# Ledger of designs, part 225: peptides against a protein of PDB entry 5VZU

Target 1, 271 residues: chain A of PDB entry 5VZU
Amino acid sequence: GRTLEDIFHEHMQELILMKFIYTSQYDNCLTYRRIYLPPSRPDDLIKPGLFKGTYGSHGLEIVMLSFHGRRARGTKITGDPNIPAGQQTVEIDLRHRIQLPDLENQRNFNELSRIVLEVRERVRQEQQEGGHEAGEGRGRQGPRESQPSPAQPRAEAPSKGPDGTPGEDGGEPGDAVAAAEQPAQCGQGQPFVLPVGVSSRNEDYPRTCRMCFYGTGLIAGHGFTSPERTPGVFILFDEDRFGFVWLELKSFSLYSRVQATFRNADAPSPQ

## One batch from the design tools (peptide; made by RFdiffusion4, then SolubleMPNN)

Design b2_p29_8_s2 (from b2_p29_8, 16 letters changed)
Fold by OpenDDE base, seed 5:
Structure b2_p29_8_s2 (fold): chain B 271 residues (1-271), chain A 29 residues (1-29)
Amino acid sequence: as target 1 above (271 residues)
Amino acid sequence: MDSSISKEERDKTRAELEADYRAARAAEE
């Protein structure tokens, strides 16, 4: 009988063949799209830009990391047989920090899974609550039949005089509670290790991380069929490296900044 | 240019490959 390994080997060959077909189709008709680097903002977690990743059989993956308020996005610059270029391979919620346990408990996949799934449930609840508020606001435009209430003659109430006492409205300066900048603990990064049973293509990943966030990764079948978002952990290692743990896939992708300087790659200034 | 993606760079993890295989098969049925 075919082993699971045989099936995986056959499927791997198919994925490579598909990648080859897609790459070879470029010889016939290429649509070139200019890529602009996102402008850097002071509040960006790290400098946005191009990162080289390793994900699955795709080998070299290029993603654009960009920041959008409390969200970060990894957008595929290179497509693959499952997910075309321009798709958001990862979406990171910078509101939902993942606190990794100590190094011993980081080896426990079930502990990481628990932590991530608890955050996923919170994110889901927040989305449901926000959806209900938006839904209830639209329902009340029933056509109020404007019954024409008869114009009762407004009696001319007499012009009472101009006693302009200047009320000194001493507007107390509302203490803008400075949202406590959680001090960017420029602290030594937390010791980091992958959980047992999480596969990495490269064992040479950083053994310390600055911070982690909840995120979702995009997965799909061949030809971008049945696309869905799977839960994961974005791991910031440093200014030039981040990882993504695909929780359900039990895999880890490492991304490293592309150090190439591109002339004229800056986004046109918004007019 | 023969960008010989290493065999290792071509090999998915078992879990990623299983997920992609299941997703591909579910799209063929």
Scores: peptide ipSAE 0.018, ipTM 0.493, DockQ to the pose 0.035; fails the geometry check
Fold by OpenDDE base, seed 2:
Structure b2_p29_8_s2 (fold): chain B 271 residues (1-271), chain A 29 residues (1-29)
Amino acid sequence: as target 1 above (271 residues)
Amino acid sequence: MDSSISKEERDKTRAELEADYRAARAAEE
């Protein structure tokens, strides 16, 4: 029978061939779309921009990282045989920080899996609750048929007087010390290692991370068949590097900032 | 080229197939 190794090699050859066909046959019919760099905002986790990943047979991939309030997004600038350009390859929920365990427990894939799946369940619950509130709000605008209620008369009910003394009930506002989420001290990186069994294409990944967040990655078959969102971990290493752990795929993608200066790449000011 | 791989195998992502491959290799060691 064919081994998984045979299937893997055949599939990798097909991916390379498909990429070659897309790059070579379209030499005569390339649609160029201008891409603008997203504007930087003060509240952005890092400077938005272009990041380079390398994904084996996919070769060079370029992703635009952008921030959208409590969400970050990786948008494919380069398409591949599975996922076309312009797709959101990763979506990061900046509300849901992943706390990595100590370095010893980080090697345990099942521990990371547990942590991520617990966060996924919270995100799912929050989406269900928010969906219920949005659903109930629409139901009550039944058309008020404006039946012309008849002009019943002006009963002049009398001017009762003023003098209700303000009782100074000095209810001490209980200082609900909103535990100000201490701004996670951005300074001390945590030691980082990939779990055993998580594949890295580059063994040279940063061994210290600043913070991690829950996210989802887009997976699909050839030709963008059966596109699905899979859970993962966004790992911020530094200002110029981030990673994504694809939990179900047991894979890690490293992204490094494209250091090239782009002239006239800024988005036009909203007029 | 008649890809010798099934439609289902072609419909897998690279990353899924790589995960499957590594899982199989780790079961052989």
Scores: peptide ipSAE 0.019, ipTM 0.500, DockQ to the pose 0.051
Fold by OpenDDE base, seed 3:
Formats: C-alpha cells, structure tokens, sequence
Structure b2_p29_8_s2 (fold): chain B 271 residues (1-271), chain A 29 residues (1-29)
C-alpha cells in the first residue's frame, strides 16, 4: 500500500511545486520589510526573538517568538504555500500549563490527547463566561438628558441617638488561598519523549523538558484555504529551544534560537 | 502547517505501517 513515507513524499513534491510557483510569481516583486526584535521583559518565559523551526513536510521556517502578558505567539517570518508570512503559526496560553505523565505514559498518544482536550474545553468555557460580562455592560448608556434637578430645601439635622454597642462581628479573614505559584523549579527538567506515532523530522529532539503549555497552531490548505486553529502542546526545553506538538496532525516541530546578532534590530522606543 | 493530509488517512497509514513492521520482525525471528 502507500506508506506514510510515500504520502509525505508525494505531499512534499506538491509543496515544492507550490513553493516554486509562488517564488516565480514574486521574482519581479520583492518587498523588503524591516523586522524588529521584540523587547525583553522580566516576566518573559524565555528571551523573545527569532527561532528556526523544522517541520516534517515544510523544511525550515523562521518564526518570531513574542510574549503578550499570559500569552506567547509564534509569528511566521517565512511564509510557505499554506500559511503566509506575518500569520501567527502558534498561540500559547501561559495560563494553562500541561503536566506530562511519566515517561511510560508519555508514549501513549491517547493520554496526551485526553490531557490537551480537557484543557481546550476549560479555555472554551473561560471564553464564554468572559464574553457575557462584556455584553451586559454596553447596553445601559442611553443619553441621560441632564434635566436640571431643582434646589430641594435644607432639611434640619435631627439629634444624637445613643450608644449602640459595637458587636464584635469577628469576620474570619477568609483565607485567600493564595494559589501558591509553584516556584518555577529551575531544577532538572522532566524526562521527555514523543508519543508513539507523532512524526518528527529529527529524532535529535531534547529528551528533557522544563514545562509545557496548552496552545493552538494554525493550519490551512494550499493558498491559505480554510485556515483553522488546531490544539497542541508547547514544550519548553531550554532558553534556546522549544517544541510544538500538533495534536490532530500527530506532528512535532522543533524550534531553535537563531544565534545571529543583529545590529540595529531593537524596536524603536515607543514615543 | 498543512491540513491537506486528513487525520484519518494518517492514522490508517500508521496502523498499516505498524502491522507491516510487526510482520517483518516476526519473519526475521
């Protein structure tokens, strides 16, 4: 029958052909845009910047990793036949940490799928609840015509009523269970392995991870047709490497920091 | 990422490859 390798080979030939068609159409119209590196913030999970991604069928991609409060974004610097440059290839929710099971259970794709889909459902519920609060607040600003309320008269100050004893209502201070931000254990990372059947271009991915988060990846057909967000796992390996597991695609992408120093790449200070 | 290859086709092809690999190993023993 057709092997998975045959399917990927045929698909890669189609992607190469599409890339050739697109590049040949642009041969006479190269637009250069200056890219600035995002400023680093103290609360950033790792230093923001350029990362080189490896995708099974797509080859090499450049993404900009940036942080936006409790969200991270991978923005495509290089386009491909499916997803144009400037699109957010990955969006990471830093509120939703994924705890990986032990190394044996990490080989089980169905276990990873269960964990990710449970987090996806929580994210959907939070979005529905937050959407209702924003809807009710806008309805009531009808134009209050400021009718001039007439000067009502100065009614007199009635007298000193007596010594009501202070009831010691000992309001127990409700223990605000400070959700102990488990200190980012800068310790030896958790042993890491890809689930059985997750395709990686290179078997040389890090076998230890620091932390994982829920995220979504952008997928589309050729020419950016039917673009959708698919659930996945962001895996932080170290300061210079992260991965993304595309759950529905059963694919893994490894991203490594571009170590090149760029002169004048700092974002202009906001005036 | 490309959406052109269906999840079903990938899962089917994987199951076939895993079956073929098991059959090949059993023929070497």
Amino acid sequence: as target 1 above (271 residues)
Amino acid sequence: MDSSISKEERDKTRAELEADYRAARAAEE
Scores: peptide ipSAE 0.124, ipTM 0.504, DockQ to the pose 0.115
Fold by OpenDDE base, seed 4:
Structure b2_p29_8_s2 (fold): chain B 271 residues (1-271), chain A 29 residues (1-29)
Amino acid sequence: as target 1 above (271 residues)
Amino acid sequence: MDSSISKEERDKTRAELEADYRAARAAEE
């Protein structure tokens, strides 16, 4: 039988060949687009930037992580035969934290599946409710009745009404104790293990995680055919590492920050 | 039964994983 190494090697050769064919079709005429690093914001979960990741046998992927309020986004910098560069490989909903069970129950894929699917259903309900509020607001454009012509303003005189005494109602300033938003407690890292049955390219992943969130990953056939969003778990390990569990694919992708410093990579200031 | 997902499933391509996913979903419909 073909070994795993043989299958991986054959597939890597095919991907390299595809990349070579695509690159060669341009007869050395490459269009370069400048990539800007997202600006860092104080409320960003971690510093935005470039991350290197692995997804199954596809090898090295470069993803830009960026934050958009209560959403995070992984944008492909490198394309593959399924998903071209510039696509959003992962979308993370930072409103929907995943609470992982204890380490024993984390090995149970069905428990993780249950937790993720419950969150997916809540996200769907919130999207339907928010869609209804946006839909009902557009229906009341009743017919614009023809505004009749502006009758001339008659200048009637200002009658001097009298000196009402200022009542000194000394309303006590209610101490609005601004609930100091406790700075998002850097939650103590919890023990982390992949569920039994979740495939990882290597077993060298962090065994503690800081936070987990609901997210969706983009999947598609070759040539970006039938693209769809699949549910998953974004796992923040630390400032420089995150993972994504592809629930339905039973796979794990590990992403590590690209430590290279880029000159002139800052986004232009919004004018 | 620890169905140790065979080493073989770890090296599934994204395309294979996506094909398996689509096939599994089409079997649930």
Scores: peptide ipSAE 0.015, ipTM 0.499, DockQ to the pose 0.062

Design b2_p29_8_s3 (from b2_p29_8, 20 letters changed)
Fold by OpenDDE base, seed 3:
Structure b2_p29_8_s3 (fold): chain B 271 residues (1-271), chain A 29 residues (1-29)
Amino acid sequence: as target 1 above (271 residues)
Amino acid sequence: MDSSISQEEREKTRKEMEEAYRRAKEEEE
């Protein structure tokens, strides 16, 4: 049987190989690009910046989180064998919040899957409806014939038309129960747990989250083969931590803010 | 994503490491 030493040795070899694969991609890089931190905006969900994937001892993933109105984007700073650097690893729709169920039902992967797939369907419908409005407006540039100036005049004051009767009918004002928009209680984090069967390389993830959003993650085969976007959940834990649940892959990625201060890392002001 | 390194990428990486080690040794001689 494999000894604990054999398992450790195989694991350490895999870690060294992973680290080398990720590092060798930079050693062969003929083009160095300066990375600028995106400017923070008051409407940003959290401060944008660099986040480190916490995969335990198994590797370093660095992602740039940026905000683009009602969308957030995670861009790979580090490449991997599947997805090269500069690709958008996650795209988050900040219009579509995911409401997690109670802690008991959060353990049910099928419940999370249902919630995410319902939101995915709404996003698809909104994209189809917005596509139709853009199509119809272009058609009727009929030729504006140049027809001429005529000046004409005075249109008069027409008349007083008559007396219509005072029908009393006192229709009771039906109480439109204004569905109280439950104020987004931004304050108290809800209890958080991963569904059964979602793999996390680190069991040390935050057990409370502030809010969740629908998103898509990029997946590919080795060498960036057959790249596709899969549905997922962006989980905001706090100002410095977020996660992503990859629904189809049943995996969780935890990201923590890189606390390093970079001199002159600010984006040049748009001239 | 935490894809297990494929056997092909492991073998490629092993070759790249061996070549890198060879080059580094040739630069030190």
Scores: peptide ipSAE 0.015, ipTM 0.384, DockQ to the pose 0.014
Fold by OpenDDE base, seed 4:
Structure b2_p29_8_s3 (fold): chain B 271 residues (1-271), chain A 29 residues (1-29)
Amino acid sequence: as target 1 above (271 residues)
Amino acid sequence: MDSSISQEEREKTRKEMEEAYRRAKEEEE
């Protein structure tokens, strides 16, 4: 029959052919777009910038990581046959931290799946609740009752109200101790391992993670057909490395910062 | 596996791999 090697070979040939077709299409119509690095903000989880993905069957993937309040985004700089450049390959909800279990329980894919799916359900509930509040506010355009004509201002007289004594009630200013938001304690990194059955292209991934968040990854067919979001886990390893666990795909993607400095890559200052 | 491959293609490839692995195991018995 077809061996596993035959299947891999055929699939690899198909991917190479697709990559060839896709790259050959660029030769006919190159639109050059200048890419600007996102401005860094003090509240950014890590410095925004370019990251190299090492997981792609299509080869080298470059992703721009950017922060948007309580959301992070990975935007494809390199397109592939399925997901074009400029698409958000990952969307991370920084409100929904994933707590990884101990190292033994991290090997259990079903435990990770449970944790992620519980967070996914919370995110869906929050989206439904926020959708209802936005919906109810639009309904009460009550009929504009015709404002009756402005009756003339009668000039009635300035009666001298009397000498109310200044009560000195020295209300002590209650020291609202502004609870100093404890600077997000640089959480001690915890031991990290991929669950059994999660495929990684490289077993050389960081064995300690700083924090994890719920996120979604974009998947699509060839030519960006039937694009959908699949649940996953964003794993921050350090300032220069993050991963994404694709839950349904049982796959792991490692991203490493591109250390190259680009001249004039900074976003224009907002005028 | 690459995130850029469709879920369908990945699932197809996974099934084909599982079937191939099953067949290879049955050929070793």
Scores: peptide ipSAE 0.018, ipTM 0.433, DockQ to the pose 0.103; fails the geometry check
Fold by OpenDDE base, seed 5:
Structure b2_p29_8_s3 (fold): chain B 271 residues (1-271), chain A 29 residues (1-29)
Amino acid sequence: as target 1 above (271 residues)
Amino acid sequence: MDSSISQEEREKTRKEMEEAYRRAKEEEE
C-alpha cells in the first residue's frame, strides 16, 4: 500500500515537474501574446494594471487587475500548474464590503470566517432571487393569437388653443453648491493583521488597510482539474497593493503593482 | 528563496493527496 507520505512525495514531484514544464515552456515558446492594459476609469477603486503576486510554491505570478462596474477581477497573466494563464484567479464583489473587526478580533480566524460566510450566503440569496426573475419573464410568451383588433376611428384633432403670455419669472439660480463630496480622505487605514493560522509567505505585509470586499478565488488541481471557487477577502491596502485571503486554504496572497511603464500597452481605442 | 510550501499548496496538495489516496485505495480493492 502507498503511504500518505508516498502520495505526498509523488504529488510534490508532480508539482515540481509541472512547474518546471511551465517555466521551461516560456523559454521555448516562440508565440508571443500581446497583453493590453485595461483602460482606467474615474470610478475605478484603484488604477487597473499589472500586479505581482507571491503565491506559495508557484513563486512569482503576474495578475491583471481590472474593474467591471461593481466587480473587480484578477486575471492570471502567468499560469501555474493548477490554473492556466487567462483564468480569473480572483473575482471581487465591490457591492459586498467586508468590515473587519478590531485588531484583537482580527486575530480570530473563526470571526473572519463567520463574517465571510455570512456575506457568501447573502450573495447566494441575491443570485437565486435574480435567477427567478429572469426565469419567470420567459415563460409567459405563450403565442397570443393575433386577434385583429378592429380599426378604431380617427378621433379628430382638437383645436389650437391660444397665445399664453411668457411670464418672465426671473427665478434667481439658487447656487446649489453641490456639496463636493469631499473625496473620502484616505482616512487613517484600519489596523490590519492576519488571523492566527493564516499563512503568509511574506510577513512584510501592510499593517493597515483601506477597505475590504468579499471575493472568490479560483482553485484547481494540476492541469486545471476540478476547478472551484472558494470564498475569500480582497484587502485594499493602497493604490499599489492589495491582498487576498483564501478562507478555506487559510492563505494570504500579497499583490504589488508592477511599476514598469509600458509604452503602447493601452488597448486600441474602440473604433 | 523561502522554499516553504504555502498553506494553499499544502491544502491543494492535501485535497489531491486525499483524492489520490482514495483512487489508490480503490485500485487495491
Scores: peptide ipSAE 0.031, ipTM 0.498, DockQ to the pose 0.049; fails the geometry check
Fold by OpenDDE base, seed 1:
Structure b2_p29_8_s3 (fold): chain B 271 residues (1-271), chain A 29 residues (1-29)
Amino acid sequence: as target 1 above (271 residues)
Amino acid sequence: MDSSISQEEREKTRKEMEEAYRRAKEEEE
């Protein structure tokens, strides 16, 4: 039978061959596009910028993290044999926080899967409802012929007064103490561990996370064949580190901020 | 060559390769 080494060697040969084919197809006509760093906004979850990650068999990835209101995006700066540069490798929904269980239950992949799939279904429902409102709103602009219905002056009618009586009955309204949703303590990091069976190329990941959010990751076959969005978890560790758990792939990618200062990397001000 | 390798076979091979890479790294330490 093929050993794991044989499979690795064959697959590495294929990846090297594909990388060679891709690099050879550029026929020395490398079109360089200038990358601009996204402007930082006060409401950004962390400072936007370049992050170095590890993705599956492809090894090293450079992604640009950017914020777009209640969404964050990881855009590939480095392409791979599956996903070209400029594609959104991850999309994060900052509306849909993932609450991780305790450390014991975090080891259970099925529990994480349940939590993520429940959030996925909510996101799907919200998209369907918002799609219906946008569809119905356009249909009703039939031409309102503004018939100038005349200003009929209808009158003042008046007065009357009377009287009656005082009945007391003082039924005490029971204070339904609205359980104040405890403001999710944004401050204290929670203990973090990968579920059993989630592959990490580096076991040296942060064991404490600040926040987790629902997200989707882009996967594709070689040559960007059959691209699809798969559910996952964005994990904010700190200002300079985040992770993504690919749920279906059972893999984890760690991203660390590129500390290099780029001169003149700021986006031109919109004129 | 349309390598008719199904997306499932590619994903399986990728997982097997990631596991092989992990084992190979554990053997070098």
Scores: peptide ipSAE 0.020, ipTM 0.459, DockQ to the pose 0.033

Design b2_p29_8_s4 (from b2_p29_8, 20 letters changed)
Fold by OpenDDE base, seed 5:
Structure b2_p29_8_s4 (fold): chain B 271 residues (1-271), chain A 29 residues (1-29)
Amino acid sequence: as target 1 above (271 residues)
Amino acid sequence: MDSSISEEERAKTRKEMEEEYRKAKEAEE
């Protein structure tokens, strides 16, 4: 049979060939676009920026990680034959934390699948409820042709209400210092292992994680045909590393920060 | 240059390739 190495080699050749075909179809009319790094915010889960990763069968990719309130986004900087550059390879819902089980139960793919699918159903319910509120609000502005009833001039009644004395009762606002839940100290990360049957191109993934979130990954056919979102798990390992488990694909992608310093890569201030 | 990707190659999806790689790895373990 074909080995894993043979399959990877054949597919790598195909991806290179397809990239060549697509670039050659533009008769050397290449447009270069400047990429700006997203600004960092204090509430960002980690510093936004460029990450390099293995995208399963598609090999090495570059993604931009950015934060958008309670959502994070991985945007493709490198395109592939399935998904062009500028597409969102992963979308992470930072409202929906995934609690991984103990290390023994983490090896069970069915347990991870159960946890992820339960979160997916909650996200679908929230989307349906929010869609109904937006739908009902637009329907009732039928144009009531309210006939212009004539402006009767109601008179200026001048009533002088009296000077109620300022009682100075200086009740000290008890500073209920809401104990800002100290962001759970960067304690010993939870032990982490991939489930049995989840493929990783690199077995040198971190064996501890800080936190996990529900996310969706983009998949498509060649030429970006039939694009769909599949459920997955975003795994934060540290400030410079994250992973994504593709649940339906049974694959894992590891992303590592690009440590290169870019001069003048910051987005221009909005004028 | 014949820029015709075969219909079979165009039918390949990210999903199918990931499933193929997974199956190949599971057969080597």
Scores: peptide ipSAE 0.023, ipTM 0.522, DockQ to the pose 0.043
Fold by OpenDDE base, seed 1:
Structure b2_p29_8_s4 (fold): chain B 271 residues (1-271), chain A 29 residues (1-29)
Amino acid sequence: as target 1 above (271 residues)
Amino acid sequence: MDSSISEEERAKTRKEMEEEYRKAKEAEE
């Protein structure tokens, strides 16, 4: 039968051949794009930068991780026959934390799927509500004919008087102890395992994670045909490692920081 | 160069490749 290695080699050969065909169609014209590293901000979840990742049968990917307020973005630095360089391979919503279950229930793919799909529906609802507010706000700029409303004189409100009665009634304020949802201590790593049936090309992934967030990943056919965003989970392991669970693909990509120092990689200051 | 790659292979998605890879892994376990 076909082995995992056979299938991987066949797909890699196909991807290399497709890449070769596309590059050959441009008469071997190499377009060089300068990459600038995003500046680090204090509010960034981790230091932004270059990460190398495994993408199943697609091999090695280089992505730029950057932070944009309550969103993070993985931008492809390396293109492939499906998704060109410069595309956003992953988008992470830092507003929508994923709470992983206990280690036993983390093995259940259906439980992870339920959690992710519930968050996806919340994100969809928030987008619909925000779309209505933006729509209604544009309709009311009818030309306010500035009819000069005549300056009606401020009638002096009279100072009326005094009366005093003292009634005591000492109703006890019931202590509604609003259980302050203790902000889930962001600092304690939890045990992490991939669900059964989620493929990892590399079994050497961290077995403890710091935080998880809802995200979407980009998939496409060859030549960037029918591009779609699929739901997934961004897994923050540490300062130098993150993962992405592709829910519909049942695949896991592990990304590790590129430790190389780049000279002159800082973005020019906006003049 | 005339692409020897079929239109079917050109239409192949990242999804299909990852699904085949996953199925192969599940069959070796």
Scores: peptide ipSAE 0.023, ipTM 0.535, DockQ to the pose 0.043
Fold by OpenDDE base, seed 3:
Structure b2_p29_8_s4 (fold): chain B 271 residues (1-271), chain A 29 residues (1-29)
Amino acid sequence: as target 1 above (271 residues)
Amino acid sequence: MDSSISEEERAKTRKEMEEEYRKAKEAEE
């Protein structure tokens, strides 16, 4: 059978060949784009910026992490034969926290799969409901031509006034005990382990995480063919490290902050 | 020189590559 080493070697040869084809097809015409670091906001989950990651056998990736209200985005700075640079490799929904089970149950892939697929279904329902409200509001401003319908005199039926005493039925307002969302204990990291059957490129991932969120990852064929979004879990380890579990791929990508300081990398002020 | 990556290799998805890598790793453990 093919070994892990054989598969890795085949993929590396393919990546080199694809790079050669792309550079040759464009007569070495390289377009350089300036990348700006996203501005940091107080409400950002962590400082936005460049992260260096590994994606299975595909090697090294550079991703820009940015925050957009209740969404986070990982944008590819490095392209590969499947996903070009500038594409959103991950989209994270910060409204949908994933609660990991205890460490023993974290080894069960089916439990993680259940939790993620339940959140995916909620996200789909919310998108369908929000789509209906936006659609109904635009349709009804047809110009009502004011046809003057003639004033038929409705007869004054007489006001019989009997003094029926209103019984004070003091319906006690049932205290809807707003279930106080227990403030998520922001302090102690949870023990973390990958489920059985989730492949990491290395075993050197953090064994403690701060929080997890639902997200989607972008996958495609070579040349960006048949691009699709797959469900996954964003794992925040610390200020400088996050992971992504690709649920359908049963793979894990680890991303670490690029510690380099960039001069003049800030976005130009909006004029 | 039309270095024709086979239409088959062009059709190969990132998904299939990662599934193959995962299966190979699971067979070595």
Scores: peptide ipSAE 0.022, ipTM 0.530, DockQ to the pose 0.044
Fold by OpenDDE base, seed 4:
Structure b2_p29_8_s4 (fold): chain B 271 residues (1-271), chain A 29 residues (1-29)
Amino acid sequence: as target 1 above (271 residues)
Amino acid sequence: MDSSISEEERAKTRKEMEEEYRKAKEAEE
């Protein structure tokens, strides 16, 4: 059979060949696009930025993590044979937390699968309900019959009158129960292990996670054929590391922050 | 139970897994 080394070697040769073909086709005329780091917001789950992915045979993958309200996005900075640069490799729904079971039950892939698929169905239902509200609102523009402009009658001025009694009704200040902002409890990290049968390139992944969310990953054939979203779990380990479990692929991707400081990488302030 | 990911499962590349997944889906339709 092909060894892991053979598979990586063949794939690296293909990637090198593809790079060579692309660079040669442009006669070394490379169009460079400046990439700006997303602006950090106080409500961001972690600092946005560049993360190095370590998964599969694609070698070095760089993903930009950004936050968009209740959604996070991983955008490919590096393209691969399947998914070009600029595509959203992962989309995370920060509304849908996934609670991992105890460490023993985390080894059960079917339990993780059940949990993720239940969340997927909730997300689908919410999308259908929100789609219906948006659909019904457009229908009732019945034809505005242009009823004619009836005339401006001049109606008069009448003047009356003064009386002043200030009823003191002391409406009790209803205690606005300040919805206690549950402090973002930097929840004690829970023990984490990959399910049995989930492939990881390295066994060197964090054994404690801070929180998990439902997400979808982009998969495609070569040349970006038949692109689709597959369900998964975004796992926040810490400020500098996150993972993604590709449920249907039974694979795990680990992402680590690129610690390089880029001069002038900040997005220009919106003027 | 030694829950080590099999060498075969580790050998699956994202590319191969994406292709296998696509083929499996096309076979269910």
Scores: peptide ipSAE 0.022, ipTM 0.469, DockQ to the pose 0.055

